# Peptides against a protein of PDB entry 7RZF: the designs that were tried, part 153

Target 1, 358 residues: chain A of PDB entry 7RZF
Amino acid sequence: PFQEEHLKQLYKIVPIKDIRNLYVTFPIPDLQKYYKSNPGHYLGHLIGHEGPGSLLSELKSKGWVNTLVGGQKEGARGFMFFIINVDLTEEGLLHVEDIILHMFQYIQKLRAEGPQEWVFQECKDLNAVAFRFKDKERPRGYTSKIAGILHYYPLEEVLTAEYLLEEFRPDLIEMVLDKLRPENVRVAIVSKSFEGKTDRTEEWYGTQYKQEAIPDEVIKKWQNADLNGKFKLPTKNEFIPTNFEILPLEKEATPYPALIKDTAMSKLWFKQDDKFFLPKACLNFEFFSPFAYVDPLHCNMAYLYLELLKDSLNEYAYAAELAGLSYDLQNTIYGMYLSVKGYNDKQPILLKKIIEKM
Target 2, 358 residues: chain A of PDB entry 7RZF as posed
Amino acid sequence: PFQEEHLKQLYKIVPIKDIRNLYVTFPIPDLQKYYKSNPGHYLGHLIGHEGPGSLLSELKSKGWVNTLVGGQKEGARGFMFFIINVDLTEEGLLHVEDIILHMFQYIQKLRAEGPQEWVFQELKDLNAVAFRFKDKERPRGYTSKIAGILHYYPLEEVLTAEYLLEEFRPDLIEMVLDKLRPENVRVAIVSKSFEGKTDRTEEWYGTQYKQEAIPDEVIKKWQNADLNGKFKLPTKNEFIPTNFEILPLEKEATPYPALIKDTAMSKLWFKQDDKFFLPKANLNFEFFSPFAYVDPLHSNMAYLYLELLKDSLNEYAYAAELAGLSYDLQNTIYGMYLSVKGYNDKQPILLKKIIEKM

## One batch from the design tools (peptide; made by RFdiffusion4, then SolubleMPNN)

Design b2_p18_1_s3 (from b2_p18_1, 5 letters changed)
Fold by OpenDDE base, seed 3:
Structure b2_p18_1_s3 (fold): chain B 358 residues (1-358), chain A 18 residues (1-18)
Amino acid sequence: as target 1 above (358 residues)
Amino acid sequence: IIYTEATLEGNIKLEDIF
């Protein structure tokens, strides 16, 4: 366990690569024994969420952060870390204190709302889907992984323990959330901008860094993080599949796409899966417009239209991705291409949302 | 995104610094 002298520290690190990263790290108890409830996964899901009212959504809106990752990491024996990692913009590098303030505002929002059983249920359902359709790992890698897991889990649970959530434990969620405080923070900023401004060198890799204590006034500012009205819990993920039925192969199934609809305004081709037998589909749409590429103005308008459409769909993209759905929108010389891929059950919902934004 | 060991972009083993 970190002593008080190891807490409230800022590390300025010079990377080899041109990267700008912020790591906000909290020492937490070893949560391994709580794998059935996995409170660190619950918090990682919310803190790492990318939907409207999320931490990332707000930090992106400020132009400070590109990506955000939140969750638990293994530490040394008897403790773990909870990490919030962000990819910083050049502007974000100047606003690290404010970024961390927003992190604590979001954490304070989670405290105010309390643990939500429906969020746990979504995590459970998502993990169940991931487990059910997990690709067969290579036997050697799988055996080595199983051998490691056998130290922590009963033999009968080894195959499922990483994926299957069983117990909603609001007390454990609150316990972990109570460790996510400014007094327990360790901050690393990774940027080439610290080159020539470091005073230490790491022994193993020769990484140049500077260690500084975070000022008490900054800690106090983070401790007094108010509720930011822009932060909201996610809405329910409507894209989580529940039906995994595989339709029987039709007797007239062709090995190539067959034309099943031909109208003045549309042609539809269909091919049934005869190989994989997964509850997945690929929907591909080509839209044709004689105006899409008629001149540079129309081409730029079509480009701008797709960028605006993608921006308007960003609220659904992450929830769809979590549920194993994806979409792609591309400009073509003839107009626009749309693809919707993944589990077939909720594809109509995603497609409807795309069409409503078009 | 939820943190996984695979999401550590970079040769910096933060464990050696942290």
Scores: peptide ipSAE 0.076, ipTM 0.745, DockQ to the pose 0.014
Fold by OpenDDE base, seed 1:
Structure b2_p18_1_s3 (fold): chain B 358 residues (1-358), chain A 18 residues (1-18)
Amino acid sequence: as target 1 above (358 residues)
Amino acid sequence: IIYTEATLEGNIKLEDIF
């Protein structure tokens, strides 16, 4: 267990690679016994969210952060860490105190809203989908993973315990959230900019670092983190599949795509899956425009249009990815290409969102 | 993204510092 001397510490670390990372870590109790409720996963889902009103969305809007990861990490016996890790821009490296302030503002928003059963249910549904359609891992990886899991879970639950959420425990969510406080923080900043400014060397890898106490004034600023009105809970993920029915193979099913619609303005090819028998589909659209490749100006306009379209779809991209949906948009010499892939149940919803932005 | 041990594979193992 970390004593008070190990808390409120800042580590400035020199990387071998040219990377800029911030790690904001909190010692938390061992949550392994609470696997059925998994309060750390609930908090990781929200803190690591990438949708509108998320922590990442605000930090990206300021140009300070590229990516964000949030969740629980295994520690030594009897404790874990909750980690918020961000990839820093050059500008973000100068604003680490403000980045962490925004983290605490988001955490304060989570306290103010309290635990949401619908968010737990969404996590449960996402995990159930991931479990049901988990690709067969390589035998060596699977056996090693099972061996590790057997130390923590009953034999009967070993296959499901990582994915199956059973119990909504708001008390445990609040308990973990109560550990995510400035007085319990350990911060690491990883940057080459600390080269020649370190006074310690790590024993195992020879990593150069400096350890310093975070000033009490800075801790106090983070403790007084107000509710930032830009932070909002995510909306319900509309892309989570609920229907997994596999349609029977039609008697007229062809081994190759068949032309099922042929008009002056459209051709449609279809092939039923005869191999995988998964509730997944691939929708591919090629759009033809006589203007797409007429001259360099039109080419650049078509490129810019597609980049703007992708940017306008970012609000749905993360929710779709979580639900096992993906889309791709590409410029072609004839116009544009759109692909929608993943679980078939909610593909029409994603496709509609894309078309509405076009 | 939700933190998984796999997500930090390739970054500096801070385990010795934290």
Scores: peptide ipSAE 0.064, ipTM 0.737, DockQ to the pose 0.014; fails the geometry check
Fold by OpenDDE base, seed 2:
Structure b2_p18_1_s3 (fold): chain B 358 residues (1-358), chain A 18 residues (1-18)
Amino acid sequence: as target 1 above (358 residues)
Amino acid sequence: IIYTEATLEGNIKLEDIF
């Protein structure tokens, strides 16, 4: 168990690789017994979210962070860590205190909004999708994994416990949020910029580091984190599939795409899946414009248009990805290419969002 | 991204420092 002397510590670590990382960690109780509610997953989903009003979105907008990961990690017996990890830009390395302030502002927003049952339901639904379509592990790996899981879960639940959320426990979410405080923080900064500035060596790997107490003034600054109006809870993920029906193979199904519509303005080819039998589809659209490449001006305008279109769609990209959907937009010599891939159920919704932005 | 044990494949086992 971490004593007070282990809290409010800053570690400056020299990496072997040229990486810049920030780890903001909080000791939390062992949550293993609460696997049915998984409050750490709920918080990881929100803190690690990449949509509009997310922590990552704001930190990216400032040019300080490239990527963000949030969630629980196993510790020693009887405790866990909640970790917020970010990949730092060169500029972000200079703004670590402000990055952590933004983390506490986002956590404060989560406290102010309180636990949301709809967010839990989305986590549940996403995990159910992941469970349903999990790849079969190799038999040897699967056996070893199950043997490990048996230490944590009842035998009856071993196959499902990792994925299936059953209980919304707002009390446990609040309990974990109460541990995510500046007085409980352990910070690690990983950067080559600390080379020659360290005074300790880790025993196992020879990692050079310096340990410092975080100044009380900095802790107080983080404790006084206000509500930043830029932070918002994510919107509901409209792309989560609910229908997984696989249509029977048509008797006239061809092994190649068949032309099913031919008009002056459009041609449509269709091929039914005859191999994978998944509730997935690939929609591919090629748009032809005689103006796309008529001159350098039109070419540049077409490029700019697509860049603006992509930017306008970024708000959906993460939600679509979480739901197992993807899209791609490319300029072509003849115009534009659009693809939409993944679970078929919500593809029309994503396609509609794309078309509405065009 | 949600933290999974797989995402911290960094060469630094923070567990050895923390």
Scores: peptide ipSAE 0.062, ipTM 0.737, DockQ to the pose 0.014
Fold by OpenDDE base, seed 5:
Structure b2_p18_1_s3 (fold): chain B 358 residues (1-358), chain A 18 residues (1-18)
Amino acid sequence: as target 1 above (358 residues)
Amino acid sequence: IIYTEATLEGNIKLEDIF
């Protein structure tokens, strides 16, 4: 377990690859025994969220961060880490103190709002979906995984323990959140910009690094992180499927798409799934416009329109992805192509959102 | 994104530094 001397440390690390990463890590208690409530997953879901008002959304809007990952990691015996990892832009590398301030502002927002049972329920539902539709692993890999997790879980739960949330434990969420403080932080910055500026070498891989104490003034700035009004909890994910009914195969089911609607303005082809038997669908729309490719101006306008449309849909993209929905928008020589894929239950909701932005 | 062991394909085992 880390003592006080191991906290409030900054590591400047030289990578082999040309990467820029920030790791903000917090020693936390071993949460393995709390797998039924998984408070680290709850916090990882919120801190790692990508929707409007998220930590990533704000940091990306500043041009400092490309990607963000949040969650718990196994440590040595008797403790874990909570990690916030970001991919840094060149500009973000210059603003690491401010990035971490924003992290603590978001964490402060989570403290102010308190644990939300509806967020836990969404995590539970998402994990239940993931479990229900988990791809069959290779037998040897699966057996080895099961053998490993038998050390941590009862035999009766070993198949489900990683996925099924059962208990909302706001006390444990608050306990973990109380460990996410500046006084408990360990920071690593990974960048080639530290080449020739290091004074230590890691024993196992020869990684060059410099270790520095984080100044007390910086720690104090992070401790005094206010509420940033740009940070908001995510809205409820309306795309989470709840109906998994599979309709029986029709007697006249064709091995290829059949034309089921033919009008002056539209043709509709349908093929029922006869192979996978999943509550999933692929909706593909091709839009035809005689103006889409008539001249260079119209081509450019059609391109710009689609880019703007994609940008306007970003607010739904992450929530849809979490729920196992995806969409694709492409320009074609005849107009545009739209595809919506994933669980069929909430596809109409996503499709409506897309159409409302069109 | 939520942290999974799979998401940190980073070349640096932080465990060796931390």
Scores: peptide ipSAE 0.072, ipTM 0.742, DockQ to the pose 0.014

Design b2_p18_1_s4 (from b2_p18_1, 5 letters changed)
Fold by OpenDDE base, seed 1:
Structure b2_p18_1_s4 (fold): chain B 358 residues (1-358), chain A 18 residues (1-18)
Amino acid sequence: as target 1 above (358 residues)
Amino acid sequence: IFYVEATLEGNIKLEDIF
């Protein structure tokens, strides 16, 4: 376990690849025994959230971060880490202290709001969906994985333990949040900009690095992180499927798409799934406009329109993706193509949102 | 799989397509 001397440390690391990464790491207790409540997953879900009012949304708005991942990672015996990892822009590399301040502001927001049972329920539902409809893994890899996790879970639960949440434990969420403090932080910055500025070499890989204590002033700045009004809890994910009913194959079901609607304004083809028997659908829309490709100006306007439409839909993209929905929008020489794919139950909701933005 | 071919003339509502 890390002692006090190992905390409040900054590592400047020279990568082989041209990458810019920030790792903010917190030693936490071993959470393995709490797999039924999985408080680290709850926190990872919120800290790693990409929706409006999220940590990533704010950091992206400043041009400092491209991607963010938050979650627990296995450590040595008897402890884990909670890690927030971000991909830094060139500008973000100059603002690492402020990025970390925003992390602590978000964590402070989570403390102020307290554990939310509805968020746990969403995590539970998402994980249950992921488990139920998990794709077939390669047998060798899967067997090796199962063999590894048999050391941690009862045999009867080994298949479900990584997915099925059973218990809402606000006390454990608060316990983990209490470890996510500036006094417990380890920071690693990975950038080629540290080349020639390092004084140590890692033993195993020869990675060049510098270790420094984080100044007490900086720690204090992070400790005094206030509530930032830009940070909000996510809204409820309206795209989480709840109905998984598979309709019986119609007796007249054709192996090919059948034309089921033919009007002056629209044609509709339908093909029932006769192969996979999954509660999924694929909706494809081709919109025709005589103006889409009439001249270079209209072509560019159609392109710009679609880019703006995509941007306006970003608020739903992450929530849809989490729920196993996806959409695609493309310009065509005839107009526009829209595809909506995934679990069929909430596709109408996503489709409606798309059409309302069009 | 649903394939919808629609002419984009003005504001198309979802109810107009289905």
Scores: peptide ipSAE 0.015, ipTM 0.438, DockQ to the pose 0.111
Fold by OpenDDE base, seed 5:
Structure b2_p18_1_s4 (fold): chain B 358 residues (1-358), chain A 18 residues (1-18)
Amino acid sequence: as target 1 above (358 residues)
Amino acid sequence: IFYVEATLEGNIKLEDIF
């Protein structure tokens, strides 16, 4: 386990590839025995969230970060890590102290709000969906994986333990959250900008790095992280499917889409799934406008409209993706193409949101 | 005025969309 001397350390690391990454790591207790509640997954879901009011949303808005991942990682025997990893912009590399301040402001927001049972329920439901509709793995790889995890889980639970959440444990969430403090931090910055500025070499891979103590003044700034009013918990994910009913095949099911509605303003074709038997659908819409391609001005306006529409839908994109829904919007020579794909149960909700933004 | 051509594929009830 890391002793106090191993905490509050900054590592400046020279990569082989031209990458800019920040790793903010916290030693945490071994959570393996708590797999049924998985408090690290709960915190990873919130810290790694990409929706409005998320840590990533704010850091992107500042131009400092491209991507963010939060979660637990296996350590050595008897401890784990909680890691927040970000892909840094060139500007973000200059603002690492401020980025980490924002991380602690978000963590402080999580402390202020406390554990939310509804968030746990969403994680449970998402993981249950992922388990139920898991793709077939290669038998050899799958068997080797299962053999490896038999050391951690009862035989009867080995297939489900990584997916099925069973217990809401706010006490364990608070316990992990209490370890996410500046006094418990280890920071690694990965950038080629540290080339020629390092004084150590890692033993196994020859990675060049510099180790520095984080100044007490910086630790104190992070300890005094206030509530940033831009940070909010996510809203409930309205796109999580709850109905997985597979409809019986119609007696007259055709191998091709059949015209089921024909009006002056719309044609609708339908094809029932006769192959996969999944509670999924693909909705494809082609919108025709005589003005879409009439001249260069109208073409550019149609393009700009679609870009603005896509931007206006960003608030739903991540929630839809988490729920196994996707949409696609494209300009065509005739107008616009819209596709909505994924679990059928909440597709009408996503479609309505898209139409309301149009 | 948009004319809409739509294709529906999969396990969906039309009543849920229209």
Scores: peptide ipSAE 0.021, ipTM 0.635, DockQ to the pose 0.774
Fold by OpenDDE base, seed 3:
Parts: C-alpha cells; sequence; structure tokens
Structure b2_p18_1_s4 (fold): chain B 358 residues (1-358), chain A 18 residues (1-18)
C-alpha cells in the first residue's frame, strides 16, 4: 500500500506523443470480492457521466477538458486504484488545480446525495444488456481471458461476474467515496510542456518526469470543496431497453426495402430484419427542401439550424449512447439527413425528442 | 416545407409505422 509519503504527490510527465492528460488517482481497498455489487462501477458511472450537471459537462463548458473517464483499476495485490482521467485542452493545462477542485466538488455532491438504488438498477440493466448482446469474441482470446479470471470467481459465475450486478450495497459505495479524498490523492499531468523541466527518468521506459509534493494550501482548498450548484445527479435514463422481443417475419417480407407509402410530401420504404434477428432497427430520414442550397445564405442558415439542433439534443445524446441508441444529423445539398439506430424498444422516444426539438 | 424520404429497417412491424 502507499505510505503517507506517496500521497499528495504531483507528477509532471513528458509524453512521447503530443497528448495532454490528467490522472487523479486514489488508492482504494481490493474490491474484487464485491463484484456482485461493484461499488467502483457505480462511482465510475456517475463520475464519468456526460449528461447535464455532470463533472464532464461543467469542465467542457469551461473549455478545460475534452473527455473524462472514471473507474477502478487493478493495483498490486491487496489494493486497487480509483482513477479519474481527463483529456486536457491547452487552457485546461493551466487550470489543473481548479479541475481537481471541481472533481472534489462533484465527489462531495455524491456524498451529500448518498447512494441511489435507481442508479444501481440502471447500471445493472445496462450491464445485463451488454452481457446479453455481447459480440462474439475470438475463442482463443476469450478462453485465455476466462482462464485468467477463474482465479477470482466461482466457476458457475465466471461468465457473468464481470457484467451481472446482483446486490445494492450503499455501505460499500460510501466506503469507496471515503477514500476519494484530497489527503489520499496522487496527481499525474502528462504534457510536452514539461520538456526540459524534468529532473528524473523512469527506469523501464526512459520517461522523463518531475515529482513534487502538492502544497498543503492546495490540499486544504480541495478539502474545503463546497457544493457546486451546477452539479446534479443524472436523470433516469429513459432509453434503456426493456423489451427485446424479436418480431415474427411478415408473410410479405421482402429481401429489399419495399415502398409502403408514397405521397406528395413523403415516401416510406420498409424492410424487416430477415437475417440478424436482433432487437434493433435503423431509421433513416432524408428531408428535402428547395431552399436548403439555393444560395450561400440559405446554405449557412441550414448549417446553423443543424448545429443548434445538435446542441439542443446534447442532453439526450449520452443517455441514448449508454442505452445502445445513436442518432446522426447531417446537412445535405438537398436539406438534412437523420438516422436513428440501435435497440428498437426506445427508438420512438428518441425520435419523438428529436422531432420536438426540430 | 420538406419532402421526406424514410427507410425503416429492422425489428419493426408494418402496423407500427402507420
Amino acid sequence: as target 1 above (358 residues)
Amino acid sequence: IFYVEATLEGNIKLEDIF
């Protein structure tokens, strides 16, 4: 385990590639035995959330961060790490202390709200979907993976243990949250901007770095992280599929899309799935307007309209993605294209939201 | 005024389209 001397440390690392990353790392207990509740996944889901009121949403709004990942990682024997990793903008590299303050403000929000059983249930449902519809892996790679994890899980559970949540354990969520404190932090900043400013070289890879103690005043600033009113728990994900029924093939099913509606203002083609038998659909819409590309002004207006529409849909994009739904919106020379893909059960909900924003 | 062309493919019923 890390001793006190290894905590509250800042590492400035020079990468080979032109990347800017921040790693905020906390030592946590070994959670392997708690795989049925997986409190690290619960926290990773919330900390890594991309919806309104999330940590990432706020850090993006400031122009400091592009992407964020939160979760547990294996450590040495008998302990793990919880890591929050962000891709930094050039501006974000100047605001690392404030980024970490926002991380602790969000963690404090999670403490204040306490563990939410509905969030656990969503994680359970999402993982069950991921397990049920998991892509076929290469047999050799899969068998090697299973052989590796047989040391950790009962034989009967080895196939499901990484996916199927069974137990809501608020006590374990709180236990992990109690380790996510400034006094336990290890910070690594990865940037080429540290070139020529390092004093150490890592033995194995020759990575240049500098190690510094984080000032006690900075630790205190993070310890006194107030509740930021911009941070909110996510809303319930309305896009999580619950019906996976495969519809029977219609007697008149065609191998190609058939024209089923032809009007002065619309054409509709339909093709039932006769091959994959998945609870999925693809809905494609092409909108034609004689005004879309008539002149540069109208072209720019159509572009701006679609950018505004995309912005107005950002609140749903991540929740849809988590639930295995996606949409695409593109300008065309004739107007616009809309595609909605994924599990068919909640596609009407997503489509309705898109049309209501249009 | 938009003219719309749509293609629906997958696990859908014709009865749910109209």
Scores: peptide ipSAE 0.328, ipTM 0.860, DockQ to the pose 0.773
Fold by OpenDDE base, seed 2:
Structure b2_p18_1_s4 (fold): chain B 358 residues (1-358), chain A 18 residues (1-18)
Amino acid sequence: as target 1 above (358 residues)
Amino acid sequence: IFYVEATLEGNIKLEDIF
C-alpha cells in the first residue's frame, strides 16, 4: 500500500513517442468485491463525461486538453487506482496545476450533488445493452479471458459480472469519492519537454523521469477548490434504447430498397433487415436544393450552414454515441446528406432533434 | 424548393413509415 511518502508526488516522465499526457492517480481500496454496484464505473462515467458542463468540455474550451478518460485501474492485490488521464495540448502542458484544480472542482461538484440513482440506472442500462449485443469474440481469447476472471467472480456470475449492475450503493460511491482528494494524489506528466531534466531511470524500460514532492501550497490550493458554476451533472440520456424487439420479416420484403413513397417533394425507399436481425436501423436522407451549389457564394453559405448545424448538435453527439446512435452530416453538390444509424428505438428522438435544429 | 430522398434500412416495419 502507498504510504504518505508516496502521496503528493509529481513525476515528470520522458516518453519515447511525442505525446503529452497527464495522469492524476488516486490510491483506492480494492473494489473487486463490489462489482455488483461498481462505484468506480459510476465515477468514471461522470468524470469522463464529454457533454455540456463536463470536466472535458471546460478543459477543451480552454484549449488545454483534447481527450479525457476517468476510471478505476487494477493495482496490486488489495488496492486499486482511480486515474484521470488527459491528452494535453502544448498550452495545457503549461497549465497542469490549473487543470488539476478543475478536476478537484468537478470532484467537489460530485460531492455537492451526491450519488444519483438515475446515473447508476443509465450505467446499468448501457452495460446491459453492451452485454446483450456483445460481439462474438475469438473463442481462444474468450476462453482465456473467462479463465482469468474466474479468479474474481463466482462461476454462476462470470459471464455477467463485468456488465450487469445490480445494486445502487451510494455509500460506496461516497467512499471512493472521499479518496479523490489532493492529499491522496499522485501526478505524472508525460512530455518530451522533460528530456535532459530528469535524474532517475526506471529499471524495467529505462524510462527517464524526475520525482518531486508537490508543494504544500499547491496541495492547499487544490484542497480549497470551490464550486465552479460551469460544472454540471449531465442531463439524462434520452437515447438509451429500451425496446429491442426484432420485427418479423414482412412477406413482401424485397432484397433491395423498394420505393414506398413518391411525392413531388420526397421519395422514400425501404429495405427490411433480412440478414442481421438486429434492433438497429440506418436512416439516410439526401436533401436537394437547386441553390446549394449554384455559385461560390451559395456553396460557402451551404458549408457555413452545415458547420453551424453540426456545432448546434454537439450537445447530443456524446449522449447519442454512448447509447449506440450516430449521425453524420455532409455537404453534397446537390445540397446535404444526413445519416442516422444505430439502435432503432430512439432514432426518431435524435432525428427530431436534428430536424428541429435545421 | 428542397427535395428529400430517404432510405430506411433495418429493423423497421412498413406500417411505421406510412
Scores: peptide ipSAE 0.102, ipTM 0.769, DockQ to the pose 0.709

